# Peptides against a protein of PDB entry 6EJA: the designs that were tried, part 128

Target 1, 276 residues: chain A of PDB entry 6EJA
Amino acid sequence: VEYMPANPVRIAFVLVVHGRASRQLQRMFKAIYHKDHFYYIHVDKRSNYLHRQVLQVSRQYSNVRVTPWRMATIWGGASLLSTYLQSMRDLLEMTDWPWDFFINLSAADYPIRTNDQLVAFLSRYRDMNFLKSHGRDNARFIRKQGLDRLFLECDAHMWRLGDRRIPEGIAVDGGSDWFLLNRRFVEYVTFSTDDLVTKMKQFYSYTLLPAESFFHTVLENSPHCDTMVDNNLRITNWNRKLGCKCQYKHIVDWCGCSPNDFKPQDFHRFQQTARP

## One batch from the design tools (peptide; made by RFdiffusion4, then SolubleMPNN)

Design b2_p21_4_s1 (from b2_p21_4, 6 letters changed)
Fold by OpenDDE base, seed 3:
Structure b2_p21_4_s1 (fold): chain B 276 residues (1-276), chain A 21 residues (1-21)
Amino acid sequence: as target 1 above (276 residues)
Amino acid sequence: APSAELLALGEEILAEFDELF
């Protein structure tokens, strides 16, 4: 029997979706939907069919909303971070949605726990933030992620424009682009005017794959640094057989890896995994 | 390869970074 907390946390799920992933989205939505949580969905500006489908869902459930703004995002694009930051602001301004945690999801990310388990866990650790670090040499991470390079997103392409230095005095970290953030930290990221948040927003506006590093770096250098837990409570489907390839050279002046969409045959693994 | 205009913009951004950091 799972422990039921007296004051269970409520979760704002932010879904960033694009393309033709309607079936995957439907499966994921069914798996994560609960009446006590909130769902805020961003559909890529170019994915009009998917947008219409998501709007239909949002009209059926009072706790499901679609972003009134839509960005044209690309793989590795800096605009993905902008999407998260704007969605965070929107969610904080929704006074009728009293959420306690922010969780981002895509078609390639599934919770490995039941709703009851997730809620019980987060209710116990409601003051913590969950971000998974890369667990390797940080200098190597910086080089591989291209954090020491300046990128500009323009015309559906990430242009590498030159070299840049890592800001002095900042401990850069990163890893998974999947995170569980408590409301307090989201408020800090959204509304703080301190040098850290201001400078990092500027720095990461010209960063490749910014979501894999921004929140880690801000958290670890912030007054909230002691709230970090090196675990994101998720399972992500990576194409391990193919490894990292330069498959996105047509849109990014860099080589990297992106999570693959889950296949139906992968679902059995979710039930068997106790912890990420 | 980036255009001359993009490279010029990059230089401007880098200059801003030098002032900011």
Scores: peptide ipSAE 0.299, ipTM 0.874, DockQ to the pose 0.931
Fold by OpenDDE base, seed 2:
Structure b2_p21_4_s1 (fold): chain B 276 residues (1-276), chain A 21 residues (1-21)
Amino acid sequence: as target 1 above (276 residues)
Amino acid sequence: APSAELLALGEEILAEFDELF
């Protein structure tokens, strides 16, 4: 039995889902559902069947809502970051949902901890933000991610349009696109008008796989930099499609590998690193 | 390959970046 904190954190789970995997989503939802948490679900604009299914679920639970807006997202698309940012704004404007942490999930993504363990852990570290860095050569990361290239999302394709410079004075970082962010940092990202947030939002609007780097980079260069923990407490989906060997060349003008392209053998390693 | 229009748009965006950064 896990220790129950006196003031347990409440989590806003943001689910970004697409396709027809309604059964999988339902299983995942049932596994993570708790009455004290909040669930905000974005369904891809093209996934009408799934949207109908998710709407049905949202009508059954008062702490489940579906985004009234829907984006058409693609693998590596800049629109994914837009989805998260808009979701964050929406969640901050929901005054009836007093959440403490933001956690993004897919239909096949699970927290490495049980609900009780996760809540206990986050309640202990409620002032921290959890993002997993690539932990390797940063220059290589920039190159592999194509951060020095300009991309434009158009007609379900990420077009590489030219070369660009990394902003001076910014320490770029990234890794996993799965993160746990406290409300304070989400407020900063959403409402700050400082140069860092403004410039990074613009920069990452034309970035491949922006969610793998945006929040890391903003956090590490912000007044909140001391709140970073290099751990995302996630069970890595090692069975997902890999972004290597030009597998997605039909939708992305890039052949790099995502830092999130883990192998099944990495599972044990992640279990070890996910310890409190 | 991107269209001429997309390439032109890219140049505009890059110009904006030069002003911003």
Scores: peptide ipSAE 0.322, ipTM 0.882, DockQ to the pose 0.881
Fold by OpenDDE base, seed 1:
Structure b2_p21_4_s1 (fold): chain B 276 residues (1-276), chain A 21 residues (1-21)
Amino acid sequence: as target 1 above (276 residues)
Amino acid sequence: APSAELLALGEEILAEFDELF
């Protein structure tokens, strides 16, 4: 649905990027850039060349900023969630950036819809949160994602340390790690001190691929649960080549990979592939 | 495989989880 909204939403795009693909990032950036949106870019701590390039861009645009902190992230690492959570906090503390929606992107993403279409849609549904669920058996999802396993990110590795129980009374869900979250929910996730948010942050700090289920789980068990839409708009509005499914399943066969750890060297390979 | 130290840390974390959940 396209219409001219009276109060169009403004989007905070959080870009998590790594490697040396500056040209690709530049093309993507040009495709999504609009003066009324905001762009907050995290460059992997190890990607110094890309960081320098992105800094140059940020100096040219007032609505483009680079995280002053940088994490060394690995594929499947818990640090990715930390990156998002810290970015959310930063964005909420930027009082000069009145954004309405949070959207995460990578350098490999590319829009298939116009900015006007996206803004019109989100403006119509500004009170909703868009998270794509796995759409299958939840027990199977838990097992496949390793949510019943304890992981620790240490020395650029994601170590499987043992088995754990899923928290009682929590409806666990997940799917795509690409989401569109409204500011209100981001505020809740960032500043709430309730038992749900506190415990889930702790639980997911030791979770494999946490971004694929953290926000789903928190949302569905929160007072904001009625705002969930089972669609992240990636297929229909962003990148048609990508599916709204678990990135891990798309890129890696759980049975075919080492169940004990994930290595930094896998990060480059996996991030260069299609994403949900 | 994780080191003995990592495994020990894992046990500590699990103990914490038992208190939290």
Scores: peptide ipSAE 0.320, ipTM 0.879, DockQ to the pose 0.654
Fold by OpenDDE base, seed 5:
Structure b2_p21_4_s1 (fold): chain B 276 residues (1-276), chain A 21 residues (1-21)
Amino acid sequence: as target 1 above (276 residues)
Amino acid sequence: APSAELLALGEEILAEFDELF
């Protein structure tokens, strides 16, 4: 039996969408829409038709907004992290949107629970951050992700420019690029001027698939490290853009599989493992 | 393969990293 929280959390859903799948997006939006939550939608700069459609939707709902800025993102591109970071800043500056959690979605993603279940769960654990780790050997993860390589996003391509060192004293981690972050941690990432945040923003601006490890690494090395929960609460088809088939070689100078290993069993458990 | 210009830029970035980290 789920308890009804006295002070239910409100969620800022950040949707990063591209292409021409307007109907799919509309279906997904209807499935996740609730009047008590907030929806901030970024449409790829190249997807003008989709942008027009999303604008029409945003005019119908007071809790739906579209980013006034638009980035051209590519698979594995560093610009995706920039999109999230800028969205976080925008959302923190929206004083009329009192959100408690940040959740990113694509047009094909769904929360694994009903709205009531999700809200109840997050309300109970409002001080926690939910990031799923790769669960493998860390050295192998670094190599496979190319974290020890320098990448530059330019002209819709991720160029591998050379080798780089992992910063000493930093515990690098990562896994799923789907996360649930509380407002407090988002504030830290957005406004902190400490060496960790500053250096990691710089480091990850030249990283392949940065969203899969940036927030993990920052959180685990931050004063907020005790809020880490090795779990996410989403059903996502992580295989849809896996580099295992090297299908994106035309835009990325790297061939590797995502470290994401979503097992069916993982989606059925709200197991919390706080990392020391 | 990246252009010579991109490689040069990469070297500059790496130099900055060496100073930063």
Scores: peptide ipSAE 0.315, ipTM 0.880, DockQ to the pose 0.926

Design b2_p21_4_s2 (from b2_p21_4, 7 letters changed)
Fold by OpenDDE base, seed 4:
Structure b2_p21_4_s2 (fold): chain B 276 residues (1-276), chain A 21 residues (1-21)
Amino acid sequence: as target 1 above (276 residues)
Amino acid sequence: APSEELLRKGEEIRAAFDELW
């Protein structure tokens, strides 16, 4: 029996899409669509055909909107983070959309679990943020990700301009660019004027693949650090104790573990505290 | 290769970061 929460969370799905994969997007959308959730879709500035298709969908559903602004994004570009940040701001300003969680998706994603399972799980842990860390040597991660390098996005290219220092006193982390963030943390990222958020926004504006690290780093160094769960629900075998089996591919992958089976003691295993 | 303008911009940005951290 699937757990049905009394106060189910409502999800803002932010879809960042590009190209001509209209059919794939349509299939994915149909699979994830629910009347109680919200869908905010950014279409790459260059993808006009796809934009027209998405606009048609948005006109059919009141809980589907398309960004009035459009960015030209490239793989690994800093503009991707800007897209997420602006989308977050927009979503917070939409007072008629009372969402509780932010989840990012691409056109290539497809749900492998039911909406009920996802909602039940997030409703149980609504105060947590789900970010998956790389689980490797941090120094190696920094080097591999090029976090110690300065990049500039220009003319649809990421130019390496030179080396830079990692800020002292900041615990840099990262991993997956897929995350589940609660509204409270999104509000913090969007509106906080503290040094952490301000400096990190600047730092990551010149970062390669910024979405893989920005939110991790901000969260772990913030007053919200205790809310971090080292799990984005899109990982393989995230709950082995309960026999959950998942595979991370180009699929919206969360473990189909029933919330009824997910015990607090198991949850704590995935909770991550701020690194010293 | 990056243009001279991009290189100059890079130096400016680098200097700005050095001042912040």
Scores: peptide ipSAE 0.028, ipTM 0.578, DockQ to the pose 0.528
Fold by OpenDDE base, seed 3:
Structure b2_p21_4_s2 (fold): chain B 276 residues (1-276), chain A 21 residues (1-21)
Amino acid sequence: as target 1 above (276 residues)
Amino acid sequence: APSEELLRKGEEIRAAFDELW
């Protein structure tokens, strides 16, 4: 018998999609759709075909909306974080959508657990935030991520401007760009005017792969630090010829795919998935 | 100078994105 929470959490799924992954997106959407959740979809500014298809979906479901603004992003670019942050603000301003958790997804993601299992789990841990840390040497992580380098996103390129210092007194962390964040923390990130949030937003506006580190760093240095769970409930795997390979590692598992995790050997697999 | 790994990562991102459009 599955646990049935008295006050089940409602989830805002934020989908950041691009390219020609229409069929994959449709498959994923069908798998994750539930009437009690909310779906907010950002389509890359250059992906007009995909945008038209997503708009059609949004017209069919009252709990599906498309961002009225569209960014031209590159995976790993600073604009990706901007997309998430703006989406968070939008979702908080939607008073008719009482969501409790923010979950980001790509078109290639697929649930490996039932909705009931996910909701039950998050309802039990509604005060927690789920982010997966790299679990390695932090100095090595900084170097590999280029956190000590200044980048500018322009014309779909990341331009290196030079070296920079990490702000003193900040414990930098990161890992996966897949996260489950509760509304309270999202409110903090969105509306706080404290030095931490302000400085980190500025710092990460010139960061490569900012989503892999921003939320980790902000959370761990914030008054909400005790709410961190080192588990994002997701696994990204490109080992399948068709789609993503899912593995079970967490209590509640979701299969997600990210271009940020691309290895040269995985590139063709992604293309096949994105271009059916 | 940036590490070779960082440069490679940047190029991979750019290349992957270009193939999607």
Scores: peptide ipSAE 0.016, ipTM 0.453, DockQ to the pose 0.033; fails the geometry check
Fold by OpenDDE base, seed 1:
Structure b2_p21_4_s2 (fold): chain B 276 residues (1-276), chain A 21 residues (1-21)
Amino acid sequence: as target 1 above (276 residues)
Amino acid sequence: APSEELLRKGEEIRAAFDELW
C-alpha cells in the first residue's frame, strides 16, 4: 500500500494536442483522469476536428477546460513555449482550480505509474521541481540544441538567421521537454519581473526547441535553484515522432535529435526509476 | 532561405540582445 498523504497534491495537466488522433487522446485521458485533478487542453489552431472533440469532452467534466486561444504549433517551434507560458498564466488566474503541480502531456504520452503513486510521490516532494537534464557535456548540448543560434518562427517554419551570444553568467541547461513544476515556481516564471525571467523569455522566443531548455535554465539560475530534481520519469511517450537527423527540415532549419525524448524501449527503465 | 525581411528582423533582434547582455 502506497503512502497516503494527508494533504494530497492536485495536478494541473496541460495537454498540448494536434492532429486527428481523438481516440488515442481519449484513451490517454481516461488513463490519467481523476476528479481531484485539473485538465487544461490546448488544441492546435489547425486541428479543428480534434478541437470539436475536445470541447465535447470539456463540457462533460467540470475539471476539464479548453484554451480559448489556440496557437499553430510546430515541431521545434518557439511558439510551443508560448503555449506553455500562456497556459500557466491562465491556470494561475483560475482561482477556482487550486492546483499544486503543473505537468505537460501530449496525446502520445501515457502514464507509467498509477495516480496514487504519482500523487504520493509529488505530495512527498511538493516543494521540488522535476526537470530531467541532458546528462552530457553542456557545451555539446548547446551546440546540438542550437542555443548559440538565432531562430525566428514565421510561416510555420523555424528560420535560422545566424549566430547569437549566450549571456555570460547564465548556467544554461536542458534535456527533456517533459516537466513537473510546482505552483510556486510557475508563479515565479509567470509573474516575476526580475532580469532573469524577463531576459530568458526574450532569449527563448528565438530558440529552437525552447521547452527542452527554458525551464531548466530559468530554474537553475533563479532563487528556486535548490528545488531542482533531475528526474521526470513518471510518464512515457509511445508514439512521438523523434526529430532525428533532418526529418523535419521542411519545418526547421536544423538537424539533430531531441536528446531526452521518451521512447518505447525506455519503458522498463522508467519503471525501475526510484524516488529521489 | 529566409527573406531579406527576415534577415533584417534577425539583425534587429541580435542588436537587441547585445543591448540586454
Scores: peptide ipSAE 0.065, ipTM 0.714, DockQ to the pose 0.912
Fold by OpenDDE base, seed 2:
Structure b2_p21_4_s2 (fold): chain B 276 residues (1-276), chain A 21 residues (1-21)
Amino acid sequence: as target 1 above (276 residues)
Amino acid sequence: APSEELLRKGEEIRAAFDELW
């Protein structure tokens, strides 16, 4: 029996889902569902079947809601960040949902801890933000991520328009696009009118895979920088056999890696991962 | 390849960034 905190944190899970993998989503949802948490689900604009299924789920649980707006997102698209930012705003405006942490999930992401473990951990570190950095050469990261390139999302494609400058005086960082953010930082990102947040939102509106670096960069350059923890408490399945080839070149004018959906065969990986 | 319209838009955006930073 794990120690139960006196004031357990409540989590807002934001699920960004697409396609027809309803069974997988249902399984994941059941695995992470708890009455004390909140679930806000965005379904891709093109995934009408899945949307109908998710709506049915939301009607069964008072702590499950579906975004009334829907984005047409593509792999690597800047619209993904917009999805998160709008979801954050919505969640902050939901005064009847007193959440303490924001956690994003997809079919390719799973918490490495049980609910009790996760809640206990986050309750102990409720003032911290958890983002996993790439842990490598930053210049190489910038180049590989194409942060020095200008992209435009249009017609279900990320068009590379040319080069751009990285803003001076900004410490760029990034890594995993899965994060655990406390409410205070989410409030800052959502409502701050300072130059950092304003300029970064604009900058990342034309960025490839913006969620992999936006929150990292904003956090590390913000007054909240001391709350950074280099850990996202997630397990992500990457298919290394693909060799991170240009498999999505038809969608993005760039080469990168895409996470895989979890398969039953991946269960052993959950057991092997021990993160604090 | 992007259209001329997209390229023009890109130039405008780049110019805007140059003014901000």
Scores: peptide ipSAE 0.028, ipTM 0.568, DockQ to the pose 0.846

Design b2_p21_4_s3 (from b2_p21_4, 7 letters changed)
Fold by OpenDDE base, seed 5:
Structure b2_p21_4_s3 (fold): chain B 276 residues (1-276), chain A 21 residues (1-21)
Amino acid sequence: as target 1 above (276 residues)
Amino acid sequence: APSAELLAEGERIRAEFDALF
């Protein structure tokens, strides 16, 4: 049964979008838009047409903003994590946007739950963070994700530089790159100067598919570890009508589409390549 | 890897979310 909470949470939706599918994005945006939430949109540096279209949309709504900075990202590249981290900082510095939760989306996402359902649920669990783990043995996950490998993002590719060790004392985890994070944890990730956050930011700057593991690992090894929920609620799904493919579906509960998305077969290619 | 308790809690919360509305 739906109910209205006394103190409803407000959500910062961070949209990371690529390509030319402006009409598709518009449809998705209309489906998720609500006046009480906030929308912060990053358009890939190479997607100028889409950027122009998104700017037009943002001018129509006071709670929609576009990042003034733009990165050239590949899905699974280290720059994607940088995009999230910078957007988190921006959102924390926006004092006029009192958001309670951070939720990431792509242009191909479509809502499965109503706004009222989502808000009611998150308001009940406002102190929790929702990240879905891989559900396999951790050693296998590390190998398959290449977490013991050093990568460099360059020219829209991930290049293997060599082997590396997992930092001692850190329990690495990961899974879905779609998550719901509360403001308190985002503040910790953004402003903490402890060894964990510092080391993990450095470590994951050379990591393949960093968004699938960074926040999991930081949370589970942090003083906030007891706030983790091994579920990302699957509040959105990819739009199948658009012919989108769900990548790493065995790990990812949410699905999105990008011309720069990694494919499962790409990992082996990266592992076999050397830095040019 | 997440603890058994963490996994169970995640599943519980998912079920709750699906059934609540």
Scores: peptide ipSAE 0.033, ipTM 0.663, DockQ to the pose 0.014
Fold by OpenDDE base, seed 4:
Structure b2_p21_4_s3 (fold): chain B 276 residues (1-276), chain A 21 residues (1-21)
Amino acid sequence: as target 1 above (276 residues)
Amino acid sequence: APSAELLAEGERIRAEFDALF
């Protein structure tokens, strides 16, 4: 028997999708759809076919919306963070969508637990933020992530411009670019004008794979630092042949795929897989 | 699922980055 919370959390699912994986997206959407949640979908600017398909879906459900703006993104590009940040702002401005949690998804993500389990869990921990850290040497992480390097996204390419310094007093962290963030923290990230948020937004606008580190770093250095849970409740890589690890937290598990963790040859597997 | 193009872009980025270290 699942716990039924008195005040169940409502989730804003932000879907960042691209390509022509309409059928896969539809399957994933059906798997995660619930009338009490909200779905905000960004379709890559270049994916017009998919955009048309997603628009059709959004017209069928009152709790599904498509971003009126569209970015041309590359995986690993700084524009992905921009997409999330703008989506967060949009979601906070939607007063008719009283969401409590932000969860990012791609078309390759699938729930492996029930909605009731997820809601029950998040309702119990509604004041927490779930981000998975790399769990390794932080200095090595900085080097491998290129956080001490300056990048510029231009013409679907990440250009390395040179070296840079990590801002003083900032403890950099990161890991998975899949996370569950509560509304309070999203509000902070979106509207705070403090030095931390301002500097980090600037810093990460020139960062490779910024979503893997931005929210971690901001959270851990913010007044909200005590709300961090070092687990994103996700399987970030479900391809066991590639040495995939699964994350488990309490009663809730979620499956997702990061395109940066896979080879182009794995694309067909995503399309063919009904559930990781 | 990501498109083959975006996967390739990601791989390219990683490859370029890895080449620096």
Scores: peptide ipSAE 0.009, ipTM 0.306, DockQ to the pose 0.039
Fold by OpenDDE base, seed 3:
Structure b2_p21_4_s3 (fold): chain B 276 residues (1-276), chain A 21 residues (1-21)
Amino acid sequence: as target 1 above (276 residues)
Amino acid sequence: APSAELLAEGERIRAEFDALF
């Protein structure tokens, strides 16, 4: 049963997009757009066509903006975390956008719930942060993610430089790179100068697939640790057979998994999972 | 790795999210 909260949360959707997936992005945008939310879109520096298309959209809606800066991101690149962190800072500095939650999306994402459902739920849990952990052995996770390895993003490649140690006293965690973060935690990540945030920002600047672990690790080791919910409220199109191959060795000195893009046929399936 | 309690809470929230609507 849906209800209308007295003080509904407003969401800042951060979209990180690349390539030529204009049609897919448009479909996704239409599905998630609401006048009460905010949309901040980063387009890969190399995706000029897509950037032009997104700019056109941003001019039509007052609650849609495009990042004035653009990064050249690669699969598994540390720059993805930088993109999120800079977007978070930008969003916090936008005083005319009173958002309550940060939600990251790609062009491949598609909503499985209605806006009312999402808003109602998040309004009920407005003090919580939603990150999905891997749910397995942590040592295995560290090895498979390469968290004990040092990487450098340079020349559109993630170079493996050698081994490194995880900082002592830090409980590393991670899982999905899709999360729902409340404004308070985003403020902490953005502006805190404590040892945790400082060290983790440094550590993850040399990390492969940093978004899958950074926010988990920071949250769980922070004063906000009690706000964690081990669920990101999302369905990810994940097929290990297709996504966990060394297909990106040309740009990453590591073999890992990447989520698959949603296909048009997935839309009906996802919509069916949303209860009326 | 996350604690058993954390995992259980995540599952609870998922179930609640699925059931509320």
Scores: peptide ipSAE 0.030, ipTM 0.665, DockQ to the pose 0.015
Fold by OpenDDE base, seed 2:
Structure b2_p21_4_s3 (fold): chain B 276 residues (1-276), chain A 21 residues (1-21)
Amino acid sequence: as target 1 above (276 residues)
Amino acid sequence: APSAELLAEGERIRAEFDALF
């Protein structure tokens, strides 16, 4: 018998999907769906077929919505952060969805615990934010991520424009672009007008893979810094051979690694973990 | 930046998470 909290947290799951990943999306959705949670799905502007499919799903469930706005996102694009930030704003403005945690998901990662276990755990630590740091040399991280480089997303490409300086007084951090953020911190990120949030939003609008660093950096430099937990409570399908081949040079003027979508052959991994 | 105490707390929470399930 699992512990059932008296006031269980409710989760807003945000999914950013593109292409023809309908099967993967359906698998993920079915795995994580619960009537007490909320699901907000962004479909790439260019993925009209997928959008129609997702709309059909959203019509079947009252706690599933699709973003009325759609961005053309690319791998490593700054627009991904914009997507998350706008989705956060939307979710905060949805007064009929009283969510406590923001969790982003894709076919490249999966919760490592059952829904009940996850809810029980998050209910115990509802005041914490869960972000996984790279856990290595920060200077190396900055270089590898190109944080000292200026990028512009334009015409479905991340253009490297030149060098830039990291804002003074800011301790940059990052790691996984999969995170669990409590509502309070999301409110801060969304509505704060302090210098930190303002500068970081601007800074990361010209950043490659911004979601891997933005929330970490903002959190650690914010008044909420004492709420950080260096864990994102999920499994990510990393295959270095597949994910680290600079295969996106035609899209991004940089080399980097990306997680891989789970394939049927990866099913045994799910069997080794508690799943929603 | 997170303090040493905060990092330790994070580690404790991770350990607890791992122990719970």
Scores: peptide ipSAE 0.027, ipTM 0.577, DockQ to the pose 0.014

